# Peptides against a protein of PDB entry 9GMZ, part 305

Target 1, 343 residues: chain A of PDB entry 9GMZ
Amino acid sequence: TGFPLELLTRPATERLAYFENYTVAHPRLKEVYEILMRTIAEPAGASFIFVYGASGVGKTTLRLRVEQKLTELALPKLESDRARVPVVGIEAIAPESRYFNWKEYYTRALITLEEPLIDHKFDYGVRGISRDNFGKINVESKVVAPALRRALENALIHRHPDVFFVDEAQHFGKVASGYKLQDQLDCLKSLANMTGILHCLLGTYELLTFRNLSGQLSRRSVDIHFRRYCADSPEDVQAFKSVLLTFQQHLPLAETPNLVDHWEYFYERTLGCIGTLKDWLKRVLSDALDREATTITLKDLQKRALSVAQCQKMFKEIQEGERQLSETEADVQNLRSALGLGA

## One batch from the design tools (peptide; made by RFdiffusion4, then SolubleMPNN)

Design b2_p29_1_s3 (from b2_p29_1, 20 letters changed)
Fold by OpenDDE base, seed 4:
Structure b2_p29_1_s3 (fold): chain B 343 residues (1-343), chain A 29 residues (1-29)
Amino acid sequence: as target 1 above (343 residues)
Amino acid sequence: SAARRRQEQLREEIRNLRAALEDAERAAA
């Protein structure tokens, strides 16, 4: 089943919004979604979930789908418990300065926790945090990071989300020379421990370096590898082609473009990352709609493709991450073998 | 579709798991 045909008579903005909001239920996304949802439901004493994978693999899409699902599942309980927030999701910002801005992080987390529909004024116990007339949190510039942390701890305890998502969490690793990445990790551990709230960090393979710095975190963490599709796997190639087939059916154009015949070119320029593919197709769709085009051509695709140089850079980063994981898997296997546990 | 059935199963699993968590929290209190 393709897009609703009625979209062909709708404005370009609605046609774009349809495609933006459309999510292909591809095998890797489904697998990671199922693992993540189970882990959130039964954390088994875990305080952290790490979701790592290539840039553009679809981690943000995964987060948003889990957030939607957790919200839908909580709705019946939210009618009785109006103080509860089912899920919180933020994106970690790359610091403009060499230092991770914890003040900004806590402020954004607080703002995200306070949905306008929550009638209950929560007293954060911190001067300079208020709700405006629209129910939005206002944090005065004078409020210091330790006060914002306490406010966030209190808010997380009171709102009791099933999970706290941090997207682009590799940005915690971007600490200035002289600051210990360990201190950032210990700060996050302390927040999770003080609140009892499960934290899910989503990020690139750089998140592995952050994870590996703390043996204590490793003991209280669940790892989820969001793999890309690999061209050396016939099954992965078929899955990737199936994604292309689905996208071509869901591009709101008068004539269905043949994306599948160009699968190798799509693979070359996305490295098997479905998020990268979707973003590429969004740009191409936008251009097509602006021209009132009936379809998308290979030339339209080529105009919006990532450069070979960009793909080569991304591929090196992926290979390094996949290598580190393979070494870790080998170390686990060696440990199991040394313990007399079968392979 | 098989995807909808799994989504319903996952809804039921999460509902059961949340109930179990709430029961465990009540038993720990």
Scores: peptide ipSAE 0.000, ipTM 0.238, DockQ to the pose 0.035
Fold by OpenDDE base, seed 5:
Structure b2_p29_1_s3 (fold): chain B 343 residues (1-343), chain A 29 residues (1-29)
Amino acid sequence: as target 1 above (343 residues)
Amino acid sequence: SAARRRQEQLREEIRNLRAALEDAERAAA
């Protein structure tokens, strides 16, 4: 099944919005989604879930889909418990300074948790936190980070989400010293423990440094590797081609472009990362719609492709992350062999 | 309400995901 043909008569903005909102289901996304949903349902005493993978693998898409599903599953209960929020998700911002801005983090978390549509207004007992006429949380500049933390703790306890998502969580690691990173992780751990709310951190392979720095987090965390598709696996190549086939059917253009015949070029410029592929196709679709084109050509693809230098940089970051994971797997095998459990 | 609009958007997006999953399952078969 392709895009709704009626989109061909709609404005370029609606056609682009359709493709932007469209998500291709693919084996790696499905696998990670199922593992994540199961882990959220049965955390088995875990306080953290780490979802790591290449930049542009589709982690934000995964988060949004889980948020949707958790919201859908909670709807029958939300009719009786109007205070409950089923899920909360924020994106971590890269600090402009050498220090993570906890005040901004807590403010953004509170604003996200206190959506204007929650009928049950909670008073946080913190001076300088108010609601505007639209019910949006306003935080005065005078409110200090410890007060915002207490407000967030109270909000998380009262709203009791099934999970708290933090996307781009590698930005917690961008601190000038490993000691400050540990303090940040201990702060997050304390927040999870005080609220009883499961935290899911999504990010790049830089999240592996968080696993290595906190032996205590290791005991209370579940790791989920969101793998890219690998060109050395026939199954992964077939899955990647199937994604291209689905995207070509869902590009709202008069003539269906043949993306599948260019699969090697798509792979070269995405490294098997479906989010990178979607973003590339979105840029190319936008250009095609702006010029009222009937289809997408290889030349249009080439204009919006990542440079070889960008791909080489991304590939080095992927290889380092995959290497660290492979070493960990080898260490597990070595430990099993040393214990007499076999490989 | 904005909640209803978000629910409708979520339902539409879930429908699009299910259709994409069915398309991917058919393409893998």
Scores: peptide ipSAE 0.013, ipTM 0.403, DockQ to the pose 0.015
Fold by OpenDDE base, seed 2:
Structure b2_p29_1_s3 (fold): chain B 343 residues (1-343), chain A 29 residues (1-29)
Amino acid sequence: as target 1 above (343 residues)
Amino acid sequence: SAARRRQEQLREEIRNLRAALEDAERAAA
């Protein structure tokens, strides 16, 4: 089924909002969603989940869908436990310096745990953390990172989310030295251990470097690779074409554009990343709506495509990440062979 | 299907509105 046809009589803002809020349930997203939901339900002593994949593969979409589902599943219990927050999701900020800003991280996490609708004013036990009349947290500038950490630990224990999401988690790895990266891992590990809250770190393949530095985290983590679609796989090509078919049916335009016939061009400019594809189509749809166009053309697509240079850069980053994973698989095979375990 | 008929009607209505707008713009020029 395509978009609701009544949207064709609606304002451009409503049409754009429909497409923005629309999510294609593509095979890789569904697979990763099912693995992630199962792992959250049954962590089996894991303290961390690592979700890694290309930029624009759809990690944020995955997070939001899991957050929505966990919220829906928790609703019956939230009526009885008004203190509970089912899920917490934050985005890690890129460090402006050689150091990760833990104060900002803890502050953002605390703010996210303070949904305005939570009637239960939790006392954080930290001087200089207050709530305004609207229930918004105010953190005084004098509050130091260790105090904010204790406040977050207490808040996470009290709110008891099923998972704590950190999007763009590769930003924890953007530090000047491997030693400080280990300290950051140990900090996150300590937070997870002290609170008993499962942490899910979503990020690019740069997250693999962060993951590999802690041989101890590997024993307490679950890894989820959110793969792009690959043009060398007939199944992946078919899945990508099916995504294009679904998007063309859900563009709220009078005439259904033929995106599928241009699948190679879409693949060239997205590298099989569905988030990148959606963002591209959103830009093109916006332009079409601004012109009151009945459809979109190849020329309209070309105007909003990523440049070849951008795609080449992104592809190098993907290839390096995929290589690191392949080397790990080869290392496992070599280790098995060296142990006399048959290949 | 009823949905396809409604889509065709909406397409026709949009075409008619655009034609009327273009005719009005041509008449004002």
Scores: peptide ipSAE 0.000, ipTM 0.214, DockQ to the pose 0.006; fails the geometry check
Fold by OpenDDE base, seed 3:
Structure b2_p29_1_s3 (fold): chain B 343 residues (1-343), chain A 29 residues (1-29)
Amino acid sequence: as target 1 above (343 residues)
Amino acid sequence: SAARRRQEQLREEIRNLRAALEDAERAAA
């Protein structure tokens, strides 16, 4: 079934909001969703989940779907446990300097954890952290990073989320030295261990560098690779065409555009990343609605496409990440062979 | 997103259920 036909009589803002809000349940998203949900339900002593993949593969969409499902599953328990938050999600900020701002991270995590909807006031045990009359957390500038960490530890223990999400987690790796990167990993590990809260770090392939630096995190982490669709796989090409067909049916235009016939051009300018595809189609839909157009054309697509130079840069970053994973898989096979374990 | 709207709806449902439980606890006391 396509979009609700009633949208054709609605304002452009409602039509655009419908498409923005629509999520295609594509095979890779479903697979990673099922693995992630199972791992959150049964972490088996893991303290970390790493979800890595190309920029624009759909990691933010995955996070939002998991957050919704965990909230839905928690509803019956949240009636009796008013202190509980089912899930917490934060986006890591790129450091303005060669040093990660832990004070800012802890402050944002506290603000995100302490949503205004939680009527239950909690004492953080830290001077200079307060709630306003609307339940919003205020952190005084004098509060130091170690005190904010203790407040976050206490808040995480009290609110007991099923998982703590950190999106764009590759930003933890953007530090001046490998030594400071190890200290950051040890800091995150300590936070997870002290709170007993499972941490899920979502990011680009730059997370692999971060993951590989801590041999201790490796023992208590689950890795989830969110793959793009590859043009060398007939199954992946068919899945990508099916996504285009679904988007074609869900563009709230009077005439259904033929996206599937242009699948190679869509693949060239998205590298098989469904998030990049959705963002592109959203921009084109916005332009079409502003012009009161009945459909979208190839020329409309070309006006809002990523440049070839942008695609080439993104493709190099993807190839480097895919190469590092392939080498790691080969190293595991070599280790098994060296141990006399069958391949 | 529909995902965000559903999350907001679920948060509102949670608030309403929590309020109803508080009222029931006060009426039973």
Scores: peptide ipSAE 0.006, ipTM 0.266, DockQ to the pose 0.012

Design b2_p29_1_s4 (from b2_p29_1, 15 letters changed)
Fold by OpenDDE base, seed 3:
Structure b2_p29_1_s4 (fold): chain B 343 residues (1-343), chain A 29 residues (1-29)
Amino acid sequence: as target 1 above (343 residues)
Amino acid sequence: SEAWRRQRELAEEIRRLREALEERLEAAR
């Protein structure tokens, strides 16, 4: 099944929006989704979930699908608990300085918690947090980070989300010293423990460095590796080609482009990352719609492709992350062998 | 940002689902 043919008579904005909102189901996304949903339902005493993988692998798509599903599952409970927020999701910001801005983090989290239920006034118990006439939270400049933390703790307890998502969580690791990084981990751990809310940190392979610094977080964390498709796996290549086939059927153009015939070029410029692929196709579709083109050509693809230099940089980062994981798996196996636990 | 737009779309979907639930609850009374 392709795109609705009626879209061909619709404005370019609607055609582009259709493609933007379209999610291709693919094996790695489905696998990680199922693991994540199960872990959220039954955390088994875990306080943290780490979801790590390449930039552009599709972590944001994963988060949005989980948020949608958790919301659907929470609907029957809204009758008894109108204050409940089923899921909270924020994006961590890269610090401009050598220090993570906790005040901004807490403020963003508070704003996100209030957005779904503007009509229910919650008293945060903190002076300098107010709501405007539109229900939007206003945080006065005088409010310090410890007070915002207490407000967030109270809000999380009151709204009781099934999970708190932090996207781009590798930004917690971008701190000047290892000691400060440990303090940040302890701060997150304390927030999870005080609220009883499961935290899911999504990020690049840089998140592994952050995770490995806290032996205490490792004991109460579940790891989920969101793998890219690898060209050395026939199954992964077939899955990648299947994704291309699905995308070509869902590009709202008069003539279906043949993306599958160019699968090697798509792989070269995406490294098997479906998010990177979607973003590329979105740019190319936008250009095609602006020209009122009937299809997409290889030349159109080449104009919006990542450069070879960008791909080489991304590939080095991926290889380093995959290497670190393989070494960790080997270390576990070596430890098991040394303990007399069979391989 | 595109992330913000998607969050808003999700919030609107949540709102619509809540409204539909409230209508069902009122019709069952």
Scores: peptide ipSAE 0.014, ipTM 0.451, DockQ to the pose 0.013
Fold by OpenDDE base, seed 1:
Order: C-alpha cells, then structure tokens, then sequence
Structure b2_p29_1_s4 (fold): chain B 343 residues (1-343), chain A 29 residues (1-29)
C-alpha cells in the first residue's frame, strides 16, 4: 500500500506533512518498542530505563509511538481520572556551560505536564508559577531550581504518568567532571524515588558513560540497545532494503522513485540509521515539491546527502559505542566463567 | 530552537491523536 493518490492534487505542504508523519514499522523499531512497552507495564522494581543507540537510529520515533500507545491505553481511564497524564516527554538540552541547567529542565517538564486537555488546574504550591489564558505554564525568573523541583515532584505525583521520557539524555553527561555527573544521577534518582515515576532516558552511546557511573542505578535500571542495521548481516540488509521500498511507496510524487536500486549509497550515507534516512528523504522531498518535480533523481539525493566527512565522524562514534558494549558483554562472560557459572 | 519546535509539533500531534481518539470513542457510543 502506497500513499493516498489524492495527495498529488494537494498543496506541497500537505504532501510534505504526510511523509513527515509517516512511520515505517521496521524490525529494530518493533523489537525495541515491544521491550519498552513491556518494561513500562511491568518495571519489576526498576526506576530507570536506558534506551541507547546511534544518533539518527530512530529513538524519537520510538518515543512518539510509545507516547501514542500509552495515551490510547489510558483514554478509558482518563474519563474518570481527569488529573492523570499517561506519559510525559521532554528533550534534555545541551548545557551552555559546565553546569546542567536544572531550572530549565524542571520548567520544561512542568510545561509538558500541563496538557491543554486538562481542565483541572493543579496548584503547584510554588509562588511565581502561573498559567496564561491558554493554560500554558509561565515560570517567573525569580523562581529558583529547588522550588521548581518541588513543583515538578508534586505535579508528577498528582498526574501519575506511566513513564517520564527524557530524550537526548546524554546531555546530562556533558558536564566537565565525574563528581558533577554523579550529582546529576543522584538528582534524577531522587526525583524518581520521591515521585514513584519510572524514568526512561533515551540517548546516544554517550549515555553508557552516564549509566556506568552509578552502581546503584544498575540495580534499578533496564537497558535497551536500539541497534542500527549492519551491512555485514544479510537479514539487516534485507530489512534496510524493505525500509527503502516502503519509503519509495510513501513519497507523494507522481512517479515512484527507485530508491532500492541505490541501497548501497543510502547505506553509505545513513550507516543503517533509519532516522537519518527519513530526514534525508524529507529534505529531498521538500526540494522536489518546491520545484514541482514528478520524481526524485540520484542527483537530488546527492545534493542533500550527508558529506563523507560527516558519515566518517558518525561512524567512529558508532564504532566506539558498539565496542564498549561488546567489551561489557565479554566482561560479563569472563565474570561468569570466573564464578564457575559456565560460559 | 529547532528542538523546541519539534517538541511543540510533537505535542500538537499527540493532541490531535487524542482528539481523534476521543471523537472515535464518542462515535462508538
């Protein structure tokens, strides 16, 4: 099944929006989705879920699909419990300084908890937090981080989400010292413990460094590795080609472009990351629609491809992350052997 | 920031999905 043919008569903005909103259900996304949904439903005493993988692997798409599903599952209960928010999702901001901006983090988290559909005004018990006429939270500059934390704790307890998502969570680790990293972990741990809310941190392989700093978090955390597709695996290559075929069918153009025949070039410039692929195709589609083109050519693809230098940098970051995980697996095996548990 | 725009677009998409689900639930009554 391809795109609705009626889109060909619609404005370029609607055609682009269709593709932007389209999600390919690829095997790695499905696998991670099922593990994540199961873990959220049955955390078994976990306070944290770590979802790590390459930049552009599709972590944001995963978060969106889980948020949609949790919302759908909660709808029947929301009729009786109008205070409940089923899921909260924020993006962590890269620190401009050597310090993580907790004030900004708490403010963003509070803003996301105030969904327009929630008629029930919650009193945060903190002066300088107000709502505008549209129900949007406004935090006055005078409100300090400890007060915002208390407001967030109260809001999370009252709204009782099934999970709190933090995207780009590697940014918690971008602080200049290991001690500060530990303080950030302890702060997050305290927030999870005080609220009883499960936290899911989504990030790059840099998140592993953050995760490994706390032996106490390891006991209360579940790990989910969102792998890219690897060219050395025939199954992964076939899955990647199937994704290209699906995107080819869902590009709202008069003539279906042949993406599959160029799979090696797509792999070279995406490293098997489906999010990177989608973003590339989105840029190319936008250009084609602006020109009122009937199809996408290889030249159009080349104009919007990541440079070889960008791909080489991304590949080094991926290889380092994959290496760290492989070494950890070997260390576990060595520990088991040393304990006499067998290989 | 582009990240803030994406988060807002996402929140609007989730809102639209909730509205569409509510409409479906009302139509099924």
Amino acid sequence: as target 1 above (343 residues)
Amino acid sequence: SEAWRRQRELAEEIRRLREALEERLEAAR
Scores: peptide ipSAE 0.015, ipTM 0.485, DockQ to the pose 0.013; fails the geometry check
Fold by OpenDDE base, seed 5:
Structure b2_p29_1_s4 (fold): chain B 343 residues (1-343), chain A 29 residues (1-29)
Amino acid sequence: as target 1 above (343 residues)
Amino acid sequence: SEAWRRQRELAEEIRRLREALEERLEAAR
């Protein structure tokens, strides 16, 4: 089934919102979702989950879907346990000052933990953390990062989320000159250990640097590779075409555009990343709705496509990440062979 | 294929959950 035909009579804002909220289920998303949900349910002593993949592969969509499912599963219990927050999700922000801002991180995490649905005001025991009349947390500028950390530790212990998500977690790697990336990892490790809360870091292939820095973290981490679709795989090409077919059916336009016939052009400009594809189609849909167009043309697609130079840059970053993973797999096989273990 | 049907069902379930969560967030405001 395509989009509801009633949308054609609705405002452009509702038509756009429908497409924004529409998620194409695709094989890689389903696979990673199932692995992630299983790992959250049965962490087996893991303190960290690393989800890495290309920019625009759909990591944020994955996070949001898991957050929704965990919330749904918790709903019957939340009526009896009003203190519990089933899941916490934040996005790490690129620091303007070339160093990761822990104060901002802790503040955002605290704000996210204080969902307006929480009737019981938790006292953080920290001076300069207050709530406004609407229950929103206000953190005074005088509150230092160690105090905010203690507040977050106490809040996480009290709220007992099944998982703490950090999206765009590669931004933890942005340390000032002279600071060690290891110190950032030790901070995260300490937070996970002190709270007993499972942490899931989602990010680009730059997260592999974090994985490799700590042999102790590697023992208590689960790795999930969110792969893009590859044009050299007939199965991946077919999956990508199926995604295009689904998107063309769910674009709320009077005439269904033919996206599938242009699959090579879509692949060239998305590198098999479904998030990049969705964002592209969203921009094109917005333009079409603004013009009251009946359909989307190839010319409309070309106007909002990433440049060849942008795609070449993104492709180099992907190839480097995929290479590092392949080398790591080879190193494991070599180590097993050297130990006299069968490959 | 059955895989494609299950995939659609999952996508619809996820959509419904988002809408329910958004409605709860709006009702709590």
Scores: peptide ipSAE 0.015, ipTM 0.442, DockQ to the pose 0.017; fails the geometry check
Fold by OpenDDE base, seed 4:
Structure b2_p29_1_s4 (fold): chain B 343 residues (1-343), chain A 29 residues (1-29)
Amino acid sequence: as target 1 above (343 residues)
Amino acid sequence: SEAWRRQRELAEEIRRLREALEERLEAAR
């Protein structure tokens, strides 16, 4: 089933919004989604979930889909428990300074916890946190990071989300010279322990550095590798082609573009990352809609493709991450073998 | 409350998006 044909008569903004909101189901997304949902439902004493994978693999899409699922599942209970927030999702901001801004992180988390949909006003126990007439949290400039942390701890305990998502979590690793990455992890660990709330960190392969630094986090963490599609796997190539076919059917254009015939070019410029593919197609669709074009051509695709240099850089980062994981898997196998546990 | 209505609307939108995701995930099997 393709896009609703009625969209062809709708404004370009609605046509673009349809595609933006459209999510292709693909095997890797499904697999990671199912593992993540199961882990959230049954954390088995885990305090952290790490979801790592290439930039543009679709981690944000995964997060949003899980947030959606948890919200839906909570709806019947929210009628009786008006204080509960089923899920909290934030994106970690890249610090402008050499230091991760914890004050901003806590503020954003608090703002997200007080969605205007929550009828129950919560007292954060911190002076300088107020709500506007629309229920939006206002944090006064005088409120310091330790106070915001306490407010967040209290809010998380009171709202009791099933999970706290932090997207782009590799930004916690951007610590100034002299601060230990360990201190950032200890802060997150402390927050999870104090609140009893499961934390899910989504990010690039740079999250592996976090995982390796904390032998204590490893005991209480679940790891989920969100893999890209690999061209050396026939199954992955077929999955990637199927994604192209699905996108082809869901581009709200008068004539269905032939994307599948260009699969190698799409793979070359996305490295098998579906998020990168979607963003590329979104840019091309926007251009086509602006021109009132009936279809998308290879020339239109080429105009908005990532450069070869960008792809080469991204590929090096992916290869390094995949290498680190492969070495870790080999180390586990070697450890099992050394312990007399059959491989 | 208007808040509950918006939450329900969001939930219905979320449900529709999920059903569409699940259908697509089943069709990919």
Scores: peptide ipSAE 0.018, ipTM 0.428, DockQ to the pose 0.015; fails the geometry check

